Peptides against a protein of PDB entry 3J47. Designs and how they scored, part 33

Target 1, 121 residues: chain A of PDB entry 3J47
Amino acid sequence: IRLTNQLKSLKGLQSKLKDVVEYLDKVINKELPINHTILGKLQDVFNLLPNLGTPDDDEIDVENHDRINISNNLQKALTVKTNDELMVIYISNLVRSIIAFDDLIENKIQNKKIQEQRVKD
Target 2, 69 residues: chain B of PDB entry 3J47
Amino acid sequence: YEEKEESNLAATKSMVKIAEQYSKRIEEEKELTEEELKTRYVGRQDPKKHLSETADETLENNIVSVLTA

## One batch from the design tools (peptide; aimed at target 1 D44 L78, target 2 L9 T12)

Design b2_p22_1_s3 (made by RFdiffusion4, then SolubleMPNN; from b2_p22_1, 13 letters changed)
Fold by OpenDDE base, seed 3:
Structure b2_p22_1_s3 (fold): chain B 121 residues (1-121), chain C 69 residues (1-69), chain A 22 residues (1-22)
Amino acid sequence: as target 1 above (121 residues)
Amino acid sequence: as target 2 above (69 residues)
Amino acid sequence: DLLNKQLELNIKATKLLREILS
């Protein structure tokens, strides 16, 4: 579900970007007047996007290292943090799985012992 | 798209909490394992069951955390 | 016999878990 939602969001973004490009091309070709409202919204979107350019090392707020990839460079730092978190979660899941398996095995053993005792009675 | 965005935001907020809870969950898992071990030695089914349940809960939480991350 | 095998497997799993947690 979550991955599907992410994929849908990405597809939506892609479609929107395509529309923007097409619009811009039409404006450049003087086929359509410049729609200031659309451009304004696009500018807002671009401003919200992390600078895809090499941010100077100084502007990478240490606090933003923990946030998931919105854009490539800031995204790399964020990606590292995300990867670390994912690793921790993965390890935790593995540990839980192993414990669960151990418990299941133990339960099975106990059940078998109980059955054996019942047969002896 | 908006629903997905909202879900992602909620998930991200949850991740911070999960990070803290993760350490606690690991400890809880260890405790469960110890109880299971004790149960194996003592032959008491109840502690083992409790440990197993705690481990399962911990696993589920980890899975949710991974999905949220 | 099967029970003993399961017990052995559990012991191995527990050891593995300890190794992972260490």
Scores: peptide ipSAE 0.422, ipTM 0.842, DockQ to the pose 0.012
OpenDDE base, seeds 1, 2, 4, 5: peptide ipSAE 0.421, 0.427, 0.437, 0.409; ipTM 0.839, 0.843, 0.847, 0.830; seeds 1, 2, 4, 5 fail the geometry check

Design b2_p22_1_s4 (made by RFdiffusion4, then SolubleMPNN; from b2_p22_1, 13 letters changed)
Fold by OpenDDE base, seed 4:
Structure b2_p22_1_s4 (fold): chain B 121 residues (1-121), chain C 69 residues (1-69), chain A 22 residues (1-22)
Amino acid sequence: as target 1 above (121 residues)
Amino acid sequence: as target 2 above (69 residues)
Amino acid sequence: DGFIEMLKLQEEAAKLLREILS
């Protein structure tokens, strides 16, 4: 059940990421207006991705630089935070997986012992 | 801009909270692992099973957290 | 023999867990 839920969660995440990418592509292509809510969610997702490379140095027009910098800094901070959170989640998942694996091994060992005892009997 | 900043701040705070929760979960997982180790030494199956279950639950929660984040 | 191997695997898994947690 738990592993299945994990897989489902991962699949959901993957689907969401795909949707985000598709949306971003549409925005880049000016096919859709910039939806702030979607962008916010995307930013959240990007913040959740630890090693997403620095967004390309798009030539930020000079005039809005300070507000954009604050927004970018906040966005960057949120991105970093999100990345950290994602890392934590990833590590946690790994740990859980390892624990589950250990349990499986133990179960297997026990099963083998039971089988060996049955054969001796 | 202010609304966006506030939203970002809130998001950041949420992320910090999530990070803290994650750290706590990791610590809990470590404790469970130690219990499993102890149980292995004692030869009692029940504590090991419990540790495994707890680890699984922790993983599930982490996955759900990732999906909801 | 299989039991011993499984024990070894468990030990390795435990080591990996410790590494991840460290």
Scores: peptide ipSAE 0.416, ipTM 0.836, DockQ to the pose 0.015
OpenDDE base, seeds 1, 2, 3, 5: peptide ipSAE 0.470, 0.487, 0.479, 0.469; ipTM 0.843, 0.853, 0.845, 0.840; seeds 1, 2, 3, 5 fail the geometry check

Design b2_p22_2 (made by RFdiffusion4)
Pose (drawn by RFdiffusion4):
Structure b2_p22_2 (pose): chain A 91 residues (1-28, 36-48, 72-121), chain B 63 residues (1-40, 47-69), chain P 22 residues (1-22)
Amino acid sequence: IRLTNQLKSLKGLQSKLKDVVEYLDKVIHTILGKLQDVFNLNNLQKALTVKTNDELMVIYISNLVRSIIAFDDLIENKIQNKKIQEQRVKD
Amino acid sequence: YEEKEESNLAATKSMVKIAEQYSKRIEEEKELTEEELKTRPKKHLSETADETLENNIVSVLTA
Amino acid sequence: AAEAYLDNLKELAEAELAALKA
């Protein structure tokens, strides 16, 4: 789902660029200003990425913890299944 | 495009706030463990732990 | 529609930058 969303966003840019190229050919306004703003707004992320890296680490750790908890419950389920099997054999 | 951006936007606003959500997910995780212990309720605890994990995964994907 | 799309991109970028700076 996230991927499809991202693709939709990129699609708009691609189409937008094509339109802009055609527009410039024809010319040979507000949209252009807006585009420029967006441009000014990955390069910049480079410095900002430094911080993101730290945060990514924290969210990796959280994921690990959740995985451990899931494993725990999984073990309990396995044990219950074994007990059920034993009971069936007895029967 | 908009729908997709909306979903992304929520992921971003969650990333700004995740310090509080992390502490509440930490607690939830612990709660799940407690439920399991009682069972040894167990199911409820397990579900809570799964939810916490899922929340962490979503945070990582947004990043 | 193009203008609304670009405004949305600005909002997103601003939100991302705010998230990164926070």

Design b2_p22_2_s1 (made by RFdiffusion4, then SolubleMPNN; from b2_p22_2, 14 letters changed)
Fold by OpenDDE base, seed 2:
Structure b2_p22_2_s1 (fold): chain B 121 residues (1-121), chain C 69 residues (1-69), chain A 22 residues (1-22)
Amino acid sequence: as target 1 above (121 residues)
Amino acid sequence: as target 2 above (69 residues)
Amino acid sequence: DVEKELELQIESLKAQLEALKS
């Protein structure tokens, strides 16, 4: 469900970006007037996006390197961090799975003992 | 889309907490394993079941954390 | 370090499973 929601959000963003591109193309072609409100909102969105292209701003807070990189350089660092986190989660899941299996085995052993006792009776 | 965005934001915030919770979850899993071991010695089915359930919950939380990451 | 600890946990759980099989 969460992944589905994330995918839907990404698809929505992609669609919106496509619409913006189409709008910009129409404006360039003088087919439609510029909607200033939409452009303003888009600019705000772009300003909130991590700077994908400028490697030079040194202030890439190393802390953002651990977060999922929405922006390319930041994105690369974030991607690495995300991979590490995913690995940890994977290992954790394996551990939980093993514990669950151990419990299942124990339950099976107990059930077998109960059955053996019933046969003796 | 907005609901998904909100969910993603919540997930991102949760990821920060996940790092801290991860260590705790690992410890909880160990405790569950110990309880299972103890339950084997005591022969009580209920404690073992509880341990198994806790382990499952821990796994689920880890999965959710991975999905959020 | 965290990864190593997790590996140790996995190994421990594997050992427990083997003990249960036995």
Scores: peptide ipSAE 0.489, ipTM 0.857, DockQ to the pose 0.016; fails the geometry check
OpenDDE base, seeds 1, 3, 4, 5: peptide ipSAE 0.467, 0.448, 0.458, 0.454; ipTM 0.828, 0.846, 0.853, 0.846; seeds 1, 3, 4, 5 fail the geometry check

Design b2_p22_2_s2 (made by RFdiffusion4, then SolubleMPNN; from b2_p22_2, 16 letters changed)
Fold by OpenDDE base, seed 2:
Structure b2_p22_2_s2 (fold): chain B 121 residues (1-121), chain C 69 residues (1-69), chain A 22 residues (1-22)
Amino acid sequence: as target 1 above (121 residues)
Amino acid sequence: as target 2 above (69 residues)
Amino acid sequence: SIERFLELQIESLKAKLEAALS
């Protein structure tokens, strides 16, 4: 569900970006006036987003290396961090699964003992 | 889209906490295993069940953390 | 025997987790 929501958000952003590009093209072609409100909102969003594709902001602050950021340069470092985090989560899940399995086996053994005792009685 | 965005934001915030929580979760998992071992030794079914449930909860939290990451 | 094996696996996974966090 969370992943699906993230994908939906990304798709929404992509669609909006496409609309903006189309609008800008129309403005350049003098077909439509610029919607200042939409442009302003887009600018705000862009300012909040990490700069995608500017190689010059190579100062991926080491602090951001651990964060999965949507921005390309930051995203690359963040991708590595994300992978590491995913590995940790995977291992943790495996451990939990093993623990749960152990408990299941123990419960089964206990149940078997109880049944055996009932047969003896 | 807005709901997903909010979810992603929450996930991002959670990721920061996940690092700290991960260590705690590992410890909790170990405790559950120990409790299970103790329960096996004591022969009480209820403590073992509780340990299993806690382990499951820890796993679920880890899954959520991975999804948030 | 199975329980011991599971315990060993849990310990191994724990060690891996600790290594990943370090």
Scores: peptide ipSAE 0.434, ipTM 0.850, DockQ to the pose 0.017; fails the geometry check
OpenDDE base, seeds 1, 3, 4, 5: peptide ipSAE 0.421, 0.411, 0.428, 0.406; ipTM 0.843, 0.842, 0.850, 0.839; seeds 1, 3, 4, 5 fail the geometry check

Design b2_p22_2_s3 (made by RFdiffusion4, then SolubleMPNN; from b2_p22_2, 16 letters changed)
Fold by OpenDDE base, seed 3:
Structure b2_p22_2_s3 (fold): chain B 121 residues (1-121), chain C 69 residues (1-69), chain A 22 residues (1-22)
Amino acid sequence: as target 1 above (121 residues)
Amino acid sequence: as target 2 above (69 residues)
Amino acid sequence: SIEEQLERQIELLKEIKNALES
């Protein structure tokens, strides 16, 4: 469900970006007047996007990039952070699995001991 | 799209919470393991069961964290 | 044999746990 929602959001964004590009092309070609409302919204979007042209990661830009998963230099840094988090989660899951397995093993050992005692009786 | 955004935001918040609770979960897991070990030595099933349950809960939380990541 | 398998699994789990804790 979450993945599906993310895909829908991404598709929506992609569609909007395409529309913007098409609009900009038409404006450049003098086929249509500039829609100021759309441009204003686009400007707002760009202002929210991390500066992709600067290789230097500011902490604020890195955090925002981590949130938006932007294909930028900042995104790379965020990707590293995400990988670290995933690694931690993975390790944690392994530990839990191990503990659960240990308990299962112990239960089996106990059951075997009980069976052995029953055979001796 | 808005629903997906809301879901993603919720997931992100969950990840933060998971990070905060991660250390606690690790400690809980250790405690369960110690209890299990003690139970093995003493031969008491109840402490072992409790440890197993705690370990399972920790595992479940980690799985949820992975799904939200 | 079952007990031996269980013991081996427990040992593996302990090793993994130790590795994760390290």
Scores: peptide ipSAE 0.412, ipTM 0.834, DockQ to the pose 0.013
OpenDDE base, seeds 1, 2, 4, 5: peptide ipSAE 0.386, 0.434, 0.425, 0.407; ipTM 0.827, 0.844, 0.844, 0.832; seeds 1, 2, 4, 5 fail the geometry check

Design b2_p22_2_s4 (made by RFdiffusion4, then SolubleMPNN; from b2_p22_2, 15 letters changed)
Fold by OpenDDE base, seed 2:
Structure b2_p22_2_s4 (fold): chain B 121 residues (1-121), chain C 69 residues (1-69), chain A 22 residues (1-22)
Amino acid sequence: as target 1 above (121 residues)
Amino acid sequence: as target 2 above (69 residues)
Amino acid sequence: DVEKQLELQIESLKALLEALLS
């Protein structure tokens, strides 16, 4: 569910960005007037997003190195962090699976013992 | 889209805690394994079931953590 | 024999868990 929501959000953002690009192209071509409200909202979003453009301009703070960020400049440093986090999650999942498997085996053993006892009775 | 955005935000916040929680989750998993072992020796089904459930919960939390990361 | 095999499997899983935690 969370992954699905994230994907939906990304798709929504992508669609919106495409719409903005199309709008800007139309404005440049003098086909449509500039929608100031949309531009303002886009600017606000851009200001809130880490700079996606040139990784060279934004000092990737060491603090962001361990964080997975969607923004390119921050993302470059954050990619490493994301990978580490994913590894941790993977290991954790594996451990949980092993524990669950162990419990399953134990349950199976118990069930077998119960069955054997029933046969003896 | 708004619901997904909210979910992503929540996930991001959760990631900050994931590192600390991860260590705790590992310990919880170990405890579940120990309980399973104990249950095997005692022959009680309930403790083993509990251990299995705890392990599953730990796994789920790890998955959620990965998704939020 | 089946019970013994199950026990061995559990032991193997425990070892794997320990390896992951190390």
Scores: peptide ipSAE 0.406, ipTM 0.846, DockQ to the pose 0.013; fails the geometry check
OpenDDE base, seeds 1, 3, 4, 5: peptide ipSAE 0.394, 0.403, 0.405, 0.388; ipTM 0.841, 0.843, 0.848, 0.833; seeds 1, 3, 4, 5 fail the geometry check

Design b2_p22_3 (made by RFdiffusion4)
Pose (drawn by RFdiffusion4):
Structure b2_p22_3 (pose): chain A 91 residues (1-28, 36-48, 72-121), chain B 63 residues (1-40, 47-69), chain P 22 residues (1-22)
Amino acid sequence: IRLTNQLKSLKGLQSKLKDVVEYLDKVIHTILGKLQDVFNLNNLQKALTVKTNDELMVIYISNLVRSIIAFDDLIENKIQNKKIQEQRVKD
Amino acid sequence: YEEKEESNLAATKSMVKIAEQYSKRIEEEKELTEEELKTRPKKHLSETADETLENNIVSVLTA
Amino acid sequence: AAAAEAALENLQELAEAALEAA
């Protein structure tokens, strides 16, 4: 789902660029200004990425913890299944 | 495009706030362990732990 | 044109939100 969303965003840019190229050919405004703003707004992320790296680490750790908890419950389920099997054999 | 952006936007605003959500997920995790212990309720605890994990995963995907 | 402008404004909002997140 996230991927489809990202693709939709990129599609808009692609189409937008094609339109812009065609527009320029024809010319040979507000949208242009908007685009410029967006441009100004990965390069910059480079410095910002330094911080993001730290936050990514924290969210990795959290995920690990969750995985451990899931494994715990999984073990309990397995034990219950084994007990059920034993009961059936007895019967 | 908009729909997709909306979903992304929510992922971003959650990333700004995740310090509080992390502490509440930490607690939830502990709660699910408690429930399991009682069972040894167990199911409820397990569900809570799974939810916490899923929230962490979503935070990572957003990043 | 209006749809392109709305899309770009959305991108700006997202970018601003991303900068705030950073």

Design b2_p22_3_s1 (made by RFdiffusion4, then SolubleMPNN; from b2_p22_3, 16 letters changed)
Fold by OpenDDE base, seed 5:
Structure b2_p22_3_s1 (fold): chain B 121 residues (1-121), chain C 69 residues (1-69), chain A 22 residues (1-22)
Amino acid sequence: as target 1 above (121 residues)
Amino acid sequence: as target 2 above (69 residues)
Amino acid sequence: DEETLRFLELKKEQLKELLKAA
């Protein structure tokens, strides 16, 4: 359920981002006039987004390390953070899988013991 | 979409808390494995089942955390 | 305005990266 909702939200966000990119391309190409309301909203989004910096600026602002990768250069730093979080989640899942396997092995051993006891009776 | 976004936001806030609880969950998983080992020696089914259930709950919480992240 | 255009280009690149990450 939660995964499905997250996937739906991500798909919706992706579609919206695609629409914004298409709009920006049209504005850059002078095919459409600049909509001030859209620009204001975009500015708000960028203000919430960590500074991309110049593509050449490797400055990972440490303060933005804690936020999800929203924008490319800062998004790269945020991508590193996201990668670290994903790594932690991966390790956690691996640990849970190991525990589950241990339980399965134990259950199999118990079942074999029960079968051996039944054959002796 | 909005309901899912709200759920994702709540999950993100929960993820910070989950990170703190993660160390505790790892310990709980270890305890379950130890109980399974003990149950293997004692031949009692009940402690093993409880350990398995706790491990499953820990796994589910990690999956939810991953999906929230 | 040139500044607004630069801002739009920056946002466009941000959105492209978000789309690539999704």
Scores: peptide ipSAE 0.464, ipTM 0.828, DockQ to the pose 0.060; fails the geometry check
OpenDDE base, seeds 1, 2, 3, 4: peptide ipSAE 0.441, 0.450, 0.442, 0.463; ipTM 0.819, 0.824, 0.818, 0.830; seeds 1, 2, 3, 4 fail the geometry check

Design b2_p22_3_s2 (made by RFdiffusion4, then SolubleMPNN; from b2_p22_3, 15 letters changed)
Fold by OpenDDE base, seed 2:
Structure b2_p22_3_s2 (fold): chain B 121 residues (1-121), chain C 69 residues (1-69), chain A 22 residues (1-22)
Amino acid sequence: as target 1 above (121 residues)
Amino acid sequence: as target 2 above (69 residues)
Amino acid sequence: DEETIKELELQIELLKELLKAA
């Protein structure tokens, strides 16, 4: 569910960006007037996004380096953090799986012992 | 899309909490392993089942954490 | 974190021992 929602959000954003690009191309070609309201909202969204490729790396709060890739430079730092978190989660899942397997094996051994005892009786 | 965005925001907030919870989850997993050891020693099926269930819950939480990340 | 990884490795090793004992 969560992954699906994230994917849907990403797809929605991608679609919107595509629409904006198409609109900008039409404006450049003088086919359509610029919708100033949509452009303003897009600019606001862009300003809220971590600065993609801006040289002011100095405002990259180190705390954001450890979080999910939202945008380019800050996004790269966030990517590293996301990778680390993903790795931790992967290892944790592996450990859980091993525990679950151990329990299954033990249950199987117990069941076998019970069956052997029943055959002896 | 808006619902997913809200979910992603909630997930991001949860990720910070997950870091703390992760340490706790590791400990819970260790406890489960200890219970398995005890169950092997005691030969009681019920503790082993509980350990397995807790391990599964821990795994699920880790998966949710990954999805949140 | 490296410490977390080490702890997980220890857990995996413990589980392997349990598996061998089973």
Scores: peptide ipSAE 0.474, ipTM 0.856, DockQ to the pose 0.015
OpenDDE base, seeds 1, 3, 4, 5: peptide ipSAE 0.405, 0.443, 0.463, 0.442; ipTM 0.840, 0.849, 0.856, 0.842; seeds 1, 4, 5 fail the geometry check

Design b2_p22_3_s3 (made by RFdiffusion4, then SolubleMPNN; from b2_p22_3, 13 letters changed)
Fold by OpenDDE base, seed 1:
Structure b2_p22_3_s3 (fold): chain B 121 residues (1-121), chain C 69 residues (1-69), chain A 22 residues (1-22)
Amino acid sequence: as target 1 above (121 residues)
Amino acid sequence: as target 2 above (69 residues)
Amino acid sequence: DDETLKFLERQIELLKALLEAA
């Protein structure tokens, strides 16, 4: 359910971005006038996006590290954080799998011992 | 879309909490493995079963964490 | 049974290595 909702939101955003690009292309080609409302909303979105381009401001606000998709430099830091989280999740799943496997092996060993005892009796 | 965004925000907050819990879960898993190992040497099944159950719970929690990430 | 045990031991070793690398 959560993944489906995230995917739906991403698809919605992608569709909207595509519409904006198509609109901008038509404006550049002088086929349509500039839609100020869409541009204003897009500008607001960009202003909310962490600054992509200025390498100089060292104050990469550590707080916004969690949002993967916002902007390339912040996106790199966020990508690193996401990679670390994914790695932890992967390791955890692996550990659980190993423990489950250990239990299976132990069960098999026990079953074998029971069978051997039955043959001796 | 807004409902999904709100859900994603809640999921992100949950991920931070999950990360903290993850460290605890790893330790719990280790404890279970040690108990299982000890039980295997002693030939007692009961501690091994408990270890297996805790490992399963840890695995389930990780799967939920992956689904929420 | 011995092969299964060896496989499990390898998996545990891999897990330990991953934990140390993290």
Scores: peptide ipSAE 0.413, ipTM 0.843, DockQ to the pose 0.014
OpenDDE base, seeds 2, 3, 4, 5: peptide ipSAE 0.420, 0.406, 0.422, 0.396; ipTM 0.850, 0.846, 0.851, 0.838; seeds 2, 3, 4, 5 fail the geometry check

Design b2_p22_3_s4 (made by RFdiffusion4, then SolubleMPNN; from b2_p22_3, 14 letters changed)
Fold by OpenDDE base, seed 2:
Structure b2_p22_3_s4 (fold): chain B 121 residues (1-121), chain C 69 residues (1-69), chain A 22 residues (1-22)
Amino acid sequence: as target 1 above (121 residues)
Amino acid sequence: as target 2 above (69 residues)
Amino acid sequence: DEKTIRELELRIEQLKALLEAA
């Protein structure tokens, strides 16, 4: 479910970006007037996106940089953090799986003992 | 799209909480393993089942954490 | 964190030992 939602969001964003590009191309070609409201909203979205290109602004909270693979340098740090988190989750899942297997084995052993007792009776 | 965006935002907030919860989940998993050991020793099915269920819950939470990450 | 990974690895090893003992 979560992955599907993320994929849907990403696809929606991609579609919107494509629409914006198409709109900009039409404006450049003088086919359509510039919608200032849409452009303003797009600028706001870009401003909320981690700055892909400018390494120099120190104030980008390093912590937000590590989590979300949105854009280049910030995105790389975020990618690393995401990878580390994924590794932790993977290991945790393995541990849980092992516990579940241990329980299954014990249940099988108990069932076998019960069957052996029934055969002796 | 909006529902997914909301889900992603919730996931991001959950990631912060996941770091704290992860340590707790590891401890819960250890407790489950101890209960399994005790169940093997005592031969009681009920504690073992509970341990398995808690292990499964811990696994599910980890999967959710991965999906959120 | 590497420390967290090591702790998880230790836990996995303990669970393996329990599985072998069963």
Scores: peptide ipSAE 0.496, ipTM 0.862, DockQ to the pose 0.016
OpenDDE base, seeds 1, 3, 4, 5: peptide ipSAE 0.478, 0.420, 0.481, 0.482; ipTM 0.857, 0.852, 0.864, 0.855; seeds 3, 4 fail the geometry check

Design b2_p22_4 (made by RFdiffusion4)
Pose (drawn by RFdiffusion4):
Formats: C-alpha cells, structure tokens, sequence
Structure b2_p22_4 (pose): chain A 91 residues (1-28, 36-48, 72-121), chain B 63 residues (1-40, 47-69), chain P 22 residues (1-22)
C-alpha cells in the first residue's frame, strides 16, 4: 500500500515535468514558483539524515523487542499443542 | 496522489511524536507479558505484544 | 552544526514559501 502511494506521488511529478517541458516550448507561472519552493525544501536530508539514523536505530530496537515477545507467546502455543497431542494419544 | 500523501502525512506526524508512543508501547509490551504469565488473559497479553510490535514496524517503515 | 544549518535553511525555505503563498 505504501509503495502504491509513493508511485502515485512520483507519477504526478513525472506528468508535471512533461507538462512543464511542453509549456516552456510553447512559451518559446504560480506552478513554477511552487515547484521552486519544493526544490528548495535528499540533499538537505543528508545532514538531517544524521539524526534520522539515530531514530532509526531506536525503532529497530523496538522491533527487536516486539519480535522477542512474539516468540514467547509462540513457545506457549507450541507447548499447548503438544499437550493436546499427548491427551489425544492417551484417549 | 492525495490519499497516498495522507497516509504518508500521518506516518510523518507519528514520527515527530514517537518518543511518547514508544514509552506507551513499552508499557503495552510489558502488559502482554503479564497476561501470558497469568495464563501459564494469556491471549490478551499476546495480542497486546503483537500490537506493540506492529506499531514499531509501522514506525520503521515510515522512517 | 550542519544539522542545525539544515534546519535553519528549511525554516527559511518554508517561510519564503508562505510569503509567496500569501
């Protein structure tokens, strides 16, 4: 789902660029200003990425913890299944 | 495009706030463990732990 | 330092964008 959403966003840019190229050919306004703003707003992320890296690490650790908890419950489930099997054999 | 952006936007606003959500997910995780222990309720605890993991995964995807 | 500068540039860029939108 996230991927489909990203693709939609990129699609708009691609179409937008084509329109802009055609527009410039024809010319040979507000949209252009808006685009410039967006441009000014990965390069910058480079410095910002430094912080993101730290935060990514924290969210990786959290995921690991959750995985451990899931494994715990999984073990209990397996034990219950074994007990059920034993009971059936007895019967 | 908008629908997609909306989902992404929520992922971003959650990333700004995740310090509090992390502490609440930490607690939830512990709660789940408690429920399991009682069972040894167990199911509820397990569900809570799964939810916490899912929330962490969503945070990582957004990042 | 670079991080802080990036944040300042981002804020500036957002301010300019708001001014243009106004």
Amino acid sequence: IRLTNQLKSLKGLQSKLKDVVEYLDKVIHTILGKLQDVFNLNNLQKALTVKTNDELMVIYISNLVRSIIAFDDLIENKIQNKKIQEQRVKD
Amino acid sequence: YEEKEESNLAATKSMVKIAEQYSKRIEEEKELTEEELKTRPKKHLSETADETLENNIVSVLTA
Amino acid sequence: AAYEEALEELKAAQAEAKEKAA

Design b2_p22_4_s1 (made by RFdiffusion4, then SolubleMPNN; from b2_p22_4, 15 letters changed)
Fold by OpenDDE base, seed 2:
Structure b2_p22_4_s1 (fold): chain B 121 residues (1-121), chain C 69 residues (1-69), chain A 22 residues (1-22)
Amino acid sequence: as target 1 above (121 residues)
Amino acid sequence: as target 2 above (69 residues)
Amino acid sequence: DAVQQALQQLQEALKRMQERLA
C-alpha cells in the first residue's frame, strides 16, 4: 500500500511536470498565454524543493542531510541518509525473518513430536 | 496524489521516530528470541506464539520503515 | 554491531532448530 502510494505520487508529479513543460513550450511558441497562477504555484514548488544546483553553504542545516534524496547536493546528503535508513530497515527485516523462521522451526518440531506421540498411542 | 504526498510526509516524520524505535525494536526482537529460547525450555506454546507475533510485528514495522524511508 | 550480533544469534538459533528437526 505505502509503496503503491509513493509510486502514484511520483507518477502524478511526473505527469504534472510534463504538463508544465508542455505548457511552457506552448507559451514559448506563442500558442497559449502564460497562466500566471500555474507558474506561481510551480515557483512555490520550486522554492520548496531543495536547491538542486547551488549549495548555499550557510543554510545546509545538518537536519536536511538526514532526509530523503529530494535534490542534488542536499539530495546527496539525503541520499546517504536514505541509504543508511534503508540498511537499517533491511537488517531489521532480516532479523524479523530469522525470528519468524525460528518460530516456524519450533512449531514444526512440536508438530513432529505430537505426531510421534500419536503413532505410539 | 495529495493523500500519497501526505502519507510520504508522515512517513518521513515517522522515519526519524523509526530510527529511535529501531533500537528499541532490536531489543524487543532480542527479548522475543530469549522468550523463544525460554519457551523451548519451558514447553509453553503461548510465550512462543507471543514471541513470534512480536517478531512479525517488528518485521512489519521495519518494512513500513523501509517503505517510509 | 548490536544488530550483527542479534543476527548471528538468530542464525545460530535457526541452526540448532534445524539440527533438532534432523
Scores: peptide ipSAE 0.412, ipTM 0.845, DockQ to the pose 0.011; fails the geometry check
OpenDDE base, seeds 1, 3, 4, 5: peptide ipSAE 0.387, 0.397, 0.400, 0.387; ipTM 0.829, 0.838, 0.840, 0.826; seeds 1, 3, 4, 5 fail the geometry check

